# Peptides against a protein of PDB entry 4PN1: the designs that were tried, part 39

Target 1, 261 residues: chain A of PDB entry 4PN1
Amino acid sequence: KIEMNFLNKPIVPDTTKVISNFLTHYLITEPVEHVEIEAKLGTLIDLETQNRFEFPVMNETILNPEFNLRTRFESDMTASEHKYLNEFLNQAFRDSQKPGRLPFAYKHTKQVDLFYETEDNSRDKIRVSKNQSDNQVLACVKKRRVADLFLYCPNDAFDIRISISDELPVSMPSGNQQPSLTRLKDRVGYVHQEIKIDLTKTTQNDPVYDTTERHELEVEFGNIADLRDRAQKAKDGMEAPLFRRVQLFMDNVRILRREHS

## One batch from the design tools (peptide; made by RFdiffusion4, then SolubleMPNN)

Design b1_p12_3_s2 (from b1_p12_3, 6 letters changed)
Fold by OpenDDE base, seed 3:
Structure b1_p12_3_s2 (fold): chain B 261 residues (1-261), chain A 12 residues (1-12)
Amino acid sequence: as target 1 above (261 residues)
Amino acid sequence: SVNEEMLKLLKE
């Protein structure tokens, strides 16, 4: 007979604990009402070298927010990498349709995001999302980035940014208002066990980026209510359900960030 | 500082 360890009990990785605590804060302690929680694949760039950030660690590491590491995060990848991930996910989708597996759901969407200035001239803009095909309004929200957590992943193709955002539903801008920015999005979405994986091609003119087209992959918690419930249980002393859900999320992220062309 | 507060949150 073999045992897991000398306690014969599961042990929770530090990464899971740290992320769980991070999420619990914004789910329960200082709750974000319309919270979106997503991880984006990308690259931590050292502002001094303009190369991928290097730090004296040898594995996945959550960066300490206490320190200004002079980094920026590029939530972008090459078209080739994006295509590879798309093919990879397509295969995963197909495999999941087999008997005995939990199936992926798949959705392809093309939308336009129109960004409008707010009346109060706040930093946050109103985003109106419409279907490209029929101009049907899909959403009108004011999205505020609340917090970020960065994972440096020296052994993988990508680093990770986990973001907490507040997506506040708001009224449509006045009919006479013009958008300050227009973004075209071509998104393929995969959902497995309520974890959403989106590959997005974004086209826009943004002075922050030297390219008009971006390729992004994001992983999102698809059931916030359940996650919030788990976080509450964790606050009440039962951490296992939250840890399991975060572990699932992170395992999916880890699978994806290891893949490259 | 904001960073210190964030660190505190992560360690709780």
Scores: peptide ipSAE 0.009, ipTM 0.348, DockQ to the pose 0.210
Fold by OpenDDE base, seed 1:
Structure b1_p12_3_s2 (fold): chain B 261 residues (1-261), chain A 12 residues (1-12)
Amino acid sequence: as target 1 above (261 residues)
Amino acid sequence: SVNEEMLKLLKE
């Protein structure tokens, strides 16, 4: 018979371990209470050339945050790329409805995000999200970006940013306050095994600047409680459940970032 | 930004 390796035990990719440790820190060690964990597809841009960053590696690589690489991350794609991914996910959705598969769930939402200035911290705006159809308030939060982890993916169409955010629920702004910024979001959401995949078209109207439209793809952990439990187990010496969940997450990300029109 | 403790964990 054949064995997996000379230990005859499963081995975990290093990328999975690194990401797992990253998540464990913000789930357990210094826990973010209302944590959101997502990956965005985009492009690492070299600030000097304004082209995609080039790094001397040949495969998916987590960039060391200790190094200033003089880059920015653009979490945007072309309309055509976005459309292609939408069609791709639609097909994946259809295929998952077949017998023997775990099905996707699908949701299409249109919302408006209203941003309000705060007295305590001008950098942390209050975001009020409303349903476009009935103006029902969906959420009122202060979102704080806690940490980022960047993956350079030279063989794929997109690079990846994994972000930890804190979405603190807050009270509604006073009725006399006007929003400083308004964003319209058209979001198509897919959920498979509690991993959320969102395609979002965002329209921003700026009174000073021209209307801008962005096309984003996000992959998010849909069950934070479960993830936190897995992370706690990892801290306690049982890493396998966390590794499995992170591997699932990253495999979904990898599928998506490889697709292009 | 990531803190030093997290960086340490990433290297372990």
Scores: peptide ipSAE 0.006, ipTM 0.349, DockQ to the pose 0.324
Fold by OpenDDE base, seed 4:
Structure b1_p12_3_s2 (fold): chain B 261 residues (1-261), chain A 12 residues (1-12)
Amino acid sequence: as target 1 above (261 residues)
Amino acid sequence: SVNEEMLKLLKE
């Protein structure tokens, strides 16, 4: 018989614990009402060199937000990388449809996002999302970035930003308002065990600048209510359910960030 | 279903 360790009990990696605590803060302690929690694949860039940030660590490391490392996070990848990940996820989707597996769900959406300035001239913009096919309004929200947690991943193709956002539903802008920005989004979404993986191609037309295209991969907690429940249990002394969910989330992220062409 | 449709597309 094989045991897990000398206690024969699961042990929580420090990474899982740190992330769990981070999430618990914004789920329970100072709760964000309309919380979105996602991880984006990208690159930590050194502002001085404009190259990928280099830190004297040898593995996945959560960066301390209290320190200014003079970095920025680029939540973008090349078209080639994006295509590779798409193919990878397609294969994962196919494999998951086999008997004995939990299947992926798949959704392809083409969306237009219209951004409007707020009446109070707040920093946050109102985003109206519409389906490109029928112009049906999908959402009208004011999104605020609440907090970020960065993971430096020296052994992988991508670094990770975990973001806490507040997506406040708001009323539609007045009919006389013009959007300040329009973005077209081509998104393929994969859902497995309520973890949502989105590959998004965004096209932005700027009248002054050339059309810019971005390629993003996002991993999101698809069941916030469940996550909040788990976080509450953690605050009440039962941490295991939260740790398990965070571990699942991070394992999915780890799989994805390791894949590259 | 969306899954079935996608599965067909992926098999092509």
Scores: peptide ipSAE 0.012, ipTM 0.444, DockQ to the pose 0.013
Fold by OpenDDE base, seed 2:
Structure b1_p12_3_s2 (fold): chain B 261 residues (1-261), chain A 12 residues (1-12)
Amino acid sequence: as target 1 above (261 residues)
Amino acid sequence: SVNEEMLKLLKE
C-alpha cells in the first residue's frame, strides 16, 4: 500500500489556495451581488516587445498584481486554434456520453448583443442580448469588470485571465434609443459538472474600422450559489469544499490551455 | 486594476 505523502493527507496546491482566496473575497468578504467568474484563454503580451510576455518562471504562475509588468491580455486566438478546440471539445463531449462517465451538455447558440450608452455617461454600457433566430431577449445587463487575476503559462499555448465581473440586471433601454455597438456571437457551449466552457466567435462591424472577428474560449463557474456556499464554509474554517471546486475548475482550464492546432 | 485589499488577500 502506498500513501499520498508522509502525512497521508491531501495537500492543496498553492495556486488553488491563492485563487480560492481571490474568489472568496468577491463572493463573501466584499460580495459582488451578480457575480460572474470566468477564465479566458489568451496571451499576455509584453507592451515593449509586442510579443508574448517572458517571465523567469518555468510553469504556471499567478502574476502578482502589485508589479506593473507592462503587459496586456489579448483574449483572442486564431481561427485554426479555435477550430481545433472546438473539435477537441466535441470529442470530449462524445467520450463523456459513454457508460460510466458524466456527460457533457451541449448547446449551440447564435445571439446578437446590442450595447447602449447610459444616460449618466457611465463607462459601463447596457448590453441587450437577443437570440438571432427569434429575436427573443435573453438578457439585459450592465456588466462591470471588478477584478482580474492573470496566470502566466509558459509551457502552454495560452495564458489565462480569471475575471470577476458584476452583471447587474437592468431595465431595457427605451425604444427610441439606438445601440452604439452591435456584436454577433456564435457560441458553442459545453457544460460538465456545472463548469461551463464556451467557444465564441464574435463579429463586430464598425463603420470606421474593418469588420473584426474574435475567437474566444472561456471557462465559467456555472453554479455560483454553490460556489458562494463553499466560499462561506472556507471563511468559517472548512476550506476543502472550495479547494476541490477550484481544483476542478483549474484542471479544466489546464486541459484546454494545453491544446492547440 | 487590482486594489490593495485584493493584494493583501492574495498574500494572506
Scores: peptide ipSAE 0.010, ipTM 0.370, DockQ to the pose 0.245

Design b1_p12_3_s3 (from b1_p12_3, 5 letters changed)
Fold by OpenDDE base, seed 3:
Structure b1_p12_3_s3 (fold): chain B 261 residues (1-261), chain A 12 residues (1-12)
Amino acid sequence: as target 1 above (261 residues)
Amino acid sequence: SLNEEMLSLLLS
């Protein structure tokens, strides 16, 4: 007979615990009302060298937010990397349609995000998202970045930023108001077990700066209510459901960040 | 500081 360890009980990785605590804070302790929780693939850049940062660690490491490490996170990848991930996810989608598997859902969307200044001149802009095909309004929100957690992943193609955001629904801006920024998004979305994986090609146009293009991959918790419930249970001493959900999320992230052309 | 609070949160 084989046992898991000398206690013959499951053990939870520290990464899972730290992330779970991070999420619990913004779900339960100081709850964000309209919370969005996502991980983006990208690169931690050393501001001094402008290259990927080299931390003295050998595996996935959550960076201590107490320290200013003189880094920035670039949530971008090359077009080739993005294409590779798209092909990879397409294959994963196909494989998941087979009997005995839980299937992916798939959605391809093209939208335009219009950013408007707020009437109160708040720092956060109002984002109006419209479908490119029929110009129907999909959402009108004010998104506030609440917190970030960075993972340095020296053995993988990408580092990770986990972000907590507050996406507050707001009224449409005045019809006479012009957007300060426009962003075109071509998004391919995959959903598996209520975890969303989005590949997005973004073209940003503003009147002052040059057009910028980005290729992003994000992983998002698709069922916040469930996650909040799990977090509450964790606060009440039952941590396993939350740990399992976070582990699932992180495993998906880990799969993706290891894939590269 | 915000950083200290965050650290406390993450390591709790």
Scores: peptide ipSAE 0.011, ipTM 0.419, DockQ to the pose 0.241
Fold by OpenDDE base, seed 1:
Structure b1_p12_3_s3 (fold): chain B 261 residues (1-261), chain A 12 residues (1-12)
Amino acid sequence: as target 1 above (261 residues)
Amino acid sequence: SLNEEMLSLLLS
């Protein structure tokens, strides 16, 4: 007979603990009311070299936010990479429909995001999201970025940014206001065990700059209420449910960031 | 960035 360790009990990876604590803070300790929690695949760029950042570590590493590493995070990927991930997820979707598996849900959406300046000239813009086909208003929010956590992943195709955001519902801008920015989003969404995986092609028409296209992959917690409950339990000394959910989330992220064309 | 208290929490 073999045992998993000298205690014969499961042990939680350090990454899971750190991320769990990060989430707990913004779910429970200083709770964000309309919280969005997502991970984006991208690249940590060295500001000096404009190449991918190189840090003297050999595996997935959460970067200490107190250190200025002179980096920026680029959430954009190539069209080829995006296509590859789409094909990969399509295959995963198909496989999940087989007996004995939990199936993916799939949704393809096209929306337009209209950004409006606030009357108080706040840095935060009002975002009105509409369905591209029928112009139905899907959401009107003021999004505030609350916190970021960066993971350097030297062995994988992508680095990771985990972000906490507050999406505050707000009233529609006055009819006299014109949008300062318009973004078209073509989004393919996959949901598995309440974790959302979105592949998004964003087209932005800037009046000053040429049209830019961005390709992003996002992984989001789809059930915030459940996550908050788990975080509360963790604060109360029962950490296992939160750890399990974070582990699931991160494993999905890890699968995706290892894939490349 | 996270404040010192947050950092402490992350490392606890």
Scores: peptide ipSAE 0.009, ipTM 0.397, DockQ to the pose 0.306
Fold by OpenDDE base, seed 2:
Structure b1_p12_3_s3 (fold): chain B 261 residues (1-261), chain A 12 residues (1-12)
Amino acid sequence: as target 1 above (261 residues)
Amino acid sequence: SLNEEMLSLLLS
């Protein structure tokens, strides 16, 4: 007979607790109404060296937001890395279709995002997302970044930014208003156990710079209502459901950030 | 950046 530990009870890693507390704050304590919670793969860059940040830790570490580490986060990867991850996820998708597994869902979306200035000249722009094929409006939102949590991952190909955003639905801009910015997005989306994994190629035209292409991978909680319920239970003293969901989310993130060509 | 209150919550 084998036991988990000397208490024979599950133990929760600190990472899970910290992230759970982070989520609980913005789900329950100061609730964001139209919350989006996602992790992006990228690189923490040291502003002084312009290289990947080096910190004296040996494993995944949540950076303390109290400290200004003079870093920026680059949520981009090479085309080769992006392609590799796409192939990796395609294989994972195929494997999940086998008997005895929970299957991935797959969706390929091509959309255009049109950004509009607000009438009050607020910092946040209105984003209208349309399907490229039929120009159908998919969403019209004002997205506000609420909070970020950074994970330094020295052993992996990528660092992680977990972001809380408020995607407030808003009315369409007036018909005579022109977009200030247009982005084309080619997104392949994978969903497994209500965790969304998106690979996105974003093309943006800049008047000054040549057309820029970004390659991003994001992992998102697909069921916010369930997550909020779990967070409420955690506030009420039952933390296990929230911890389990956060653990699942982070395990998926960990798998992805370790994969590279 | 997170405020001090949020930091406290993260560390609790």
Scores: peptide ipSAE 0.029, ipTM 0.497, DockQ to the pose 0.260
Fold by OpenDDE base, seed 5:
Structure b1_p12_3_s3 (fold): chain B 261 residues (1-261), chain A 12 residues (1-12)
Amino acid sequence: as target 1 above (261 residues)
Amino acid sequence: SLNEEMLSLLLS
C-alpha cells in the first residue's frame, strides 16, 4: 500500500495558494464587477537588454510585485510559435473527442475592435467589438486593467502574465465620433472544463507604422460565477474547491508554455 | 504593481 505522504492527504503547492489569494481579492474582497481573469503567454523582457530577463531561479516563480525589476511583458509570439500552438491545440481537441474524455468546444471568430476616446480623455478607451461577417455589435466596453501577476518560467518557452481586468459595459459612442484605432482579431477559441484557451491574431493598421500583426495565446476562466463562488467558499474556510480550480487553470497554462520548449 | 496590502494578502 502506498500513501501520498506521511499524512496521507493532498498538499497544495504554494503557487496555487498565492494565485488563489490574488484572485480572491478581486473576486470577493474588493470585487471587480465585470471581471475578466486571464493568463497570457509571453516574455518578460529586460528593459536594458531588450532580451528575456534572467531571474536567479530555476523553476516557475511568481514575481514579487513590490519590486520594479525593470521589465516589460511582451504578450506577442512569432507566427511559427503561434502556428505550432494552434496545431497542438487542434490535436488536443481531436483527442478530447475520443470516448471516455471530456471534449473541447471549438469556436472560430473574426471581429473588429473599434477604440474610441472618452470625453474626459481618460487612458481607458471605449472598445466596440463587432463581428466581421455581419457587423453585429458584440460588445461595447470600457476595459480597465486592475492588476497583474507575473510568473517567470525559466524552463519553458514563455513566461506568464495573469491579469485582472474590469470590462465595464458602456453606452455606444455618439455617431459623430470616429474611432482612434481599429484592430482586426482572428480568434480561435478552445474551451475545456470551462477554461478558455484563445489563439488570437491581431492586425492593426497604424497611420504611422505599417500594418502589424500580433500573435497571442491566452487562457481565461470561463465561468466567473463559479470561480467567485469558490473564492467565497475559500474566504469562509473551505479552500479546496478554489485550489482545485486554480490548479486546473495553471496546469493548462503549464502544458501550453511547455509544449513549445 | 501591487501595494503592500496586496503583498500581505498574497503571503497570508
Scores: peptide ipSAE 0.016, ipTM 0.436, DockQ to the pose 0.289

Design b1_p12_3_s4 (from b1_p12_3, 6 letters changed)
Fold by OpenDDE base, seed 2:
Structure b1_p12_3_s4 (fold): chain B 261 residues (1-261), chain A 12 residues (1-12)
Amino acid sequence: as target 1 above (261 residues)
Amino acid sequence: SVNEEMLALLKE
């Protein structure tokens, strides 16, 4: 017989604990009502060098917010990287349809996001999302970024930003109000065990700048109610369910950030 | 600002 360790009990990675605590705070302690929790693949850029950040660590590391590392996070990737990830996920989707596996769900969505200024001139804009095919309103929200957690991943193609956002449903802007910004989104979405993986091509027209296209990959918790329940249990002393869900989330993120063309 | 409570959270 083989045992896991000398206690024969699972050991929770420190990364899992830190992330779990981070999530618990914004789910339970100071709860964000309409919380979105996502990880984006990207690159930590050193503001001094304008290259990828270099830190004296050899593995996945959560950056300590106590230190000003003079970095920015770029969530954009190349078209080729994005295409590769799409092909990779397509294959993963196909493989998951085989007997004995839990299947992916797949959805392809083309939408337009219209951004409106608020009456109070707040920094947060109202976003109206519409389906491109029939102009049906998909959502009308005011999104507020609450917190970010950055993971430096020196051995992988991408670094990670985990973000907590509040997506407050709001009333539609007045019919006479013009959007300040429009974005076209071509999104392919994969869902596995209630974890959403989205590849998004975003096209933005700027009157001053040339049309910009961004390529993003995001991983999102698809069942916030369940996650909140797990976080509550963790606060009550039963941490295992939360740790398991966070571990699953992070494993999916880890798979994706290692893949590149 | 974003992450006002981050330091406290990470120390728990």
Scores: peptide ipSAE 0.007, ipTM 0.352, DockQ to the pose 0.218
Fold by OpenDDE base, seed 4:
Structure b1_p12_3_s4 (fold): chain B 261 residues (1-261), chain A 12 residues (1-12)
Amino acid sequence: as target 1 above (261 residues)
Amino acid sequence: SVNEEMLALLKE
């Protein structure tokens, strides 16, 4: 017989605890009502060098938000990297359809996002999302990013930003109001065990600048109600369910950020 | 279903 350790009990990595506490704060302590929790793959850029940030650590490290490291996060990747990840996820999808596995769900969405200025002149814009094919309104929200947690991943292709956002449903803008920005999104979505993985190609037309295209990969908690329940249990002294869910989420993120063409 | 359709495409 093999035991896990000398206590024969699971040990929670410190990373899991830190992230769990971060999530619990915005789920329970100061709850965001319409919370979205996602991780984006990208690159921490050193503002001094404009290259990828370098920190004297040898593995995945959560950066302390209290310290200004003079970085920015670029939630983008090359078309080649994006294509590779798409192929990787396609293979994962296929493999998951085999007997004995939990299958991925797949959805392909072509969406147009229209951004409108708010009447109160807030910095946050109203986003109206429509299906490109039939112009069906998918959502009308005012999204506010509440908090970020950055993971520096020196051994992997990408760094990670975990973001807490508030997606407040709002009324449609007035008919006479024109969008300030329009973005086309081609999104392929994979869902496994209620963890959403989205590959998105975003095209933005700028009247001044050439059309820009960006490639993003996002990992999102697909069941916020369940996550909130787990967080509440954690506050009540039962942390294991939350830790397990966060561990699952992070393992998926870790798989993805290691992949490169 | 979307999954079935995608699976079919991926098998090509």
Scores: peptide ipSAE 0.006, ipTM 0.432, DockQ to the pose 0.013
Fold by OpenDDE base, seed 3:
Formats: sequence, C-alpha cells, structure tokens
Structure b1_p12_3_s4 (fold): chain B 261 residues (1-261), chain A 12 residues (1-12)
Amino acid sequence: as target 1 above (261 residues)
Amino acid sequence: SVNEEMLALLKE
C-alpha cells in the first residue's frame, strides 16, 4: 500500500492558491460585473534585451505584480507553433469522442471586430463584433483590462498571462463613426468541461499603422457563474471547489504551454 | 481542512 504523503491527503499547490486568491478578489471582493477570465500563451520579454526574460527561477513562477520587472508580454506565437497546437487540439478532440471520455465541443468562427473611440475619450474602445459571412452583429462591448497575473515558465515553450477583464455591453456607435481599428479573427474553439480553448489568427488593420498578423492561444473559464459561486464558497472558508476548478484550468494551460513544434 | 475537502471533492 502506498500513500500520497505522510498525511495521506491531497495538498494544494501554491500556484493554485495564489491564482485562486487573485480570482476571488475580482469575483467577490471587488467584483467585476461582466468579468472575463482568460489565460494567454506568450512570452515575457525583457525590455532591456528584447529577448525572453530570464528570472533566477527554475520552474513555473507567478510574478509579483507589485514589482515592475521591466517586462512586456507578447501574446503571440509563430504560425508553425500555432499550427502544431491546432493539430494537437484536433487530436485531443478526436480522442475525447471515444467512449468513457468527456467530449470536446468544437466551433470554428470567423468574425470582424471593429473598434471605435468613445465619446468620453476613454482609453478603452468600443468593440463591435460581426460575423464575417453575413455581417450580423454579434456583440457590442467595451472591454477593460482590470488586472493581469503573469506566470514565468522557464521550462515550457510559453509564458502565461492571466487576465481579468470587464466586458461591458454598450450601445452601438453612431452610424457616421469610423472604426479606429479593425481586426479579422479566425478562431477555432474547443470546449472541455466548460474550459474554453481558442486558437485565433488575427489580422489587424490600422489606418495609420501597417497591418499586423497574430497567432494566439487563449484559455478561458467558460462558466463564470459557477466560478463565482466557487469563489464565494472559498471566501466563506470552503476553498476546495475553487481550488479544483483553478487546478483544472491551470492543468489545461500547462498542457498547452508545453506543446510546441 | 482544505485538504480534507479537496479529497472529498475528488471522490465525487
């Protein structure tokens, strides 16, 4: 007979606790009403060297947001890396359809995001999302980045940014207003146990700047109501449900960030 | 404890 440890009880990784506390703050303590919580794969760049940052750590590490580490996060990857992840997720999708597994759901979407200046000159833009095929309006929102939590992952292909955003529904811009930015999004979405995994190819057309293309992978909590409920329970002293959900989320992220071509 | 709760949750 073997035991998992000298207590023979599961323990919660410190990473899980830190992230859970971070989420609880913006779910419960200072609640964001229309909260979106996502992790993006990318690279922490040292602003001095313009290379991937090298912290004196040997494993996944949450960076303390209280310190300016003179880094930027690039939520991008190469086309080949993106393709590899797409193939990887396709295989995972197929495997999940087998008996005894919980199946992935799959959706391919193509949309255009039009960004508009706000009347109050807010730094946050209004985003109108439309279906590329029929130009149907899918959403009109003002997305505000509330907070970020960065994970430096020296042993993996990517670092991670976990972001808290407020996606506020707003009225459509005036018909005479021109977008300041346009993004074409080709998104392949996978959902497993209400965790959303999106591979997105984005083409950004700026009237002033050159067109840019980006390849992104994001992982998002698909059931915010459930997550908020779990966070509330955690605040009330029952932390296990939240920890489990965060662990699930992070395990999915960890799987993905380790994959590369 | 949190650990006990986690164990219980995992057994569900």
Scores: peptide ipSAE 0.011, ipTM 0.397, DockQ to the pose 0.037
Fold by OpenDDE base, seed 5:
Structure b1_p12_3_s4 (fold): chain B 261 residues (1-261), chain A 12 residues (1-12)
Amino acid sequence: as target 1 above (261 residues)
Amino acid sequence: SVNEEMLALLKE
C-alpha cells in the first residue's frame, strides 16, 4: 500500500549523479589509461583561518571546482582516530563473516616506497614499492594526479577528497640511482564488494623534521574495468548500473566519515 | 561463508 513516491520509482540522489558524471569523464570521455579512483578522508582547511572550512551548507555537498575557495585538504588524521577506524573496520570484518552476509577480505601489508627523480627532471617521481619482509618489488609506477572532487561534510568527522590518478607502470630506475625519499607504509586493507578500504600509517624520516607519521584512510574502486563498463553504459543511456555502484561507494564513504573516537 | 584464514590474519 505504501509507495516510494508519486511515481513509485527509485530516485537517484543528485550527489550520485554529479559524482557519476565526474567519474565518467575520466573513465570514458577523456579516459585515463591506468586510472586509480579513491576517496580520502580528511579535512578541508580554510587557508585564511587554518581551521576547518566553513561553508553555508547544512549537509554533504560537492564543492564546485570552478571556484577557488582558498582551501587545502589535509588527508591526515590523529592516531586515535585512525585506531578507532581500524577497530571499527575489524568489527565490520568480523560481522561480515556471519551467515547471510557478504564477507570482507582482509590484507595486511608492510611496504617501503622509494621515490626516484626522473631523468627529465619532471615533477612526477618514480615510485618503487617493495615488500618490507622480502624486498620483493610490488610496483614501479609514476603516479600523476589528474583531478580532485571535494565533498564538504559539515555533520561528519571528515571531509572527502575523491581523486583521479594515473598510475603509469614504468621501468625500474637504474641501479646507480639513489632514492630521493623513502617512506614506510603499514597498510591494512579491507575489501567488500570490490570496494577497497585501506588504513595506512606512513612513516617518513626527515632529517630536518625528524620522523613523521601520517594516518590515512582511503576508499577505492577495486574493479576499474567493471566501473568503466558501467560508465560506458551510462554514456549509452543506461545509467542505473553506474549509479548503483557509485551509491555503494559513497555509502561506504559516508559510513566511515561519520566514525570517530 | 566464513573465511577462517582471514580471521586468523586479523587476530595477529
Scores: peptide ipSAE 0.011, ipTM 0.439, DockQ to the pose 0.013

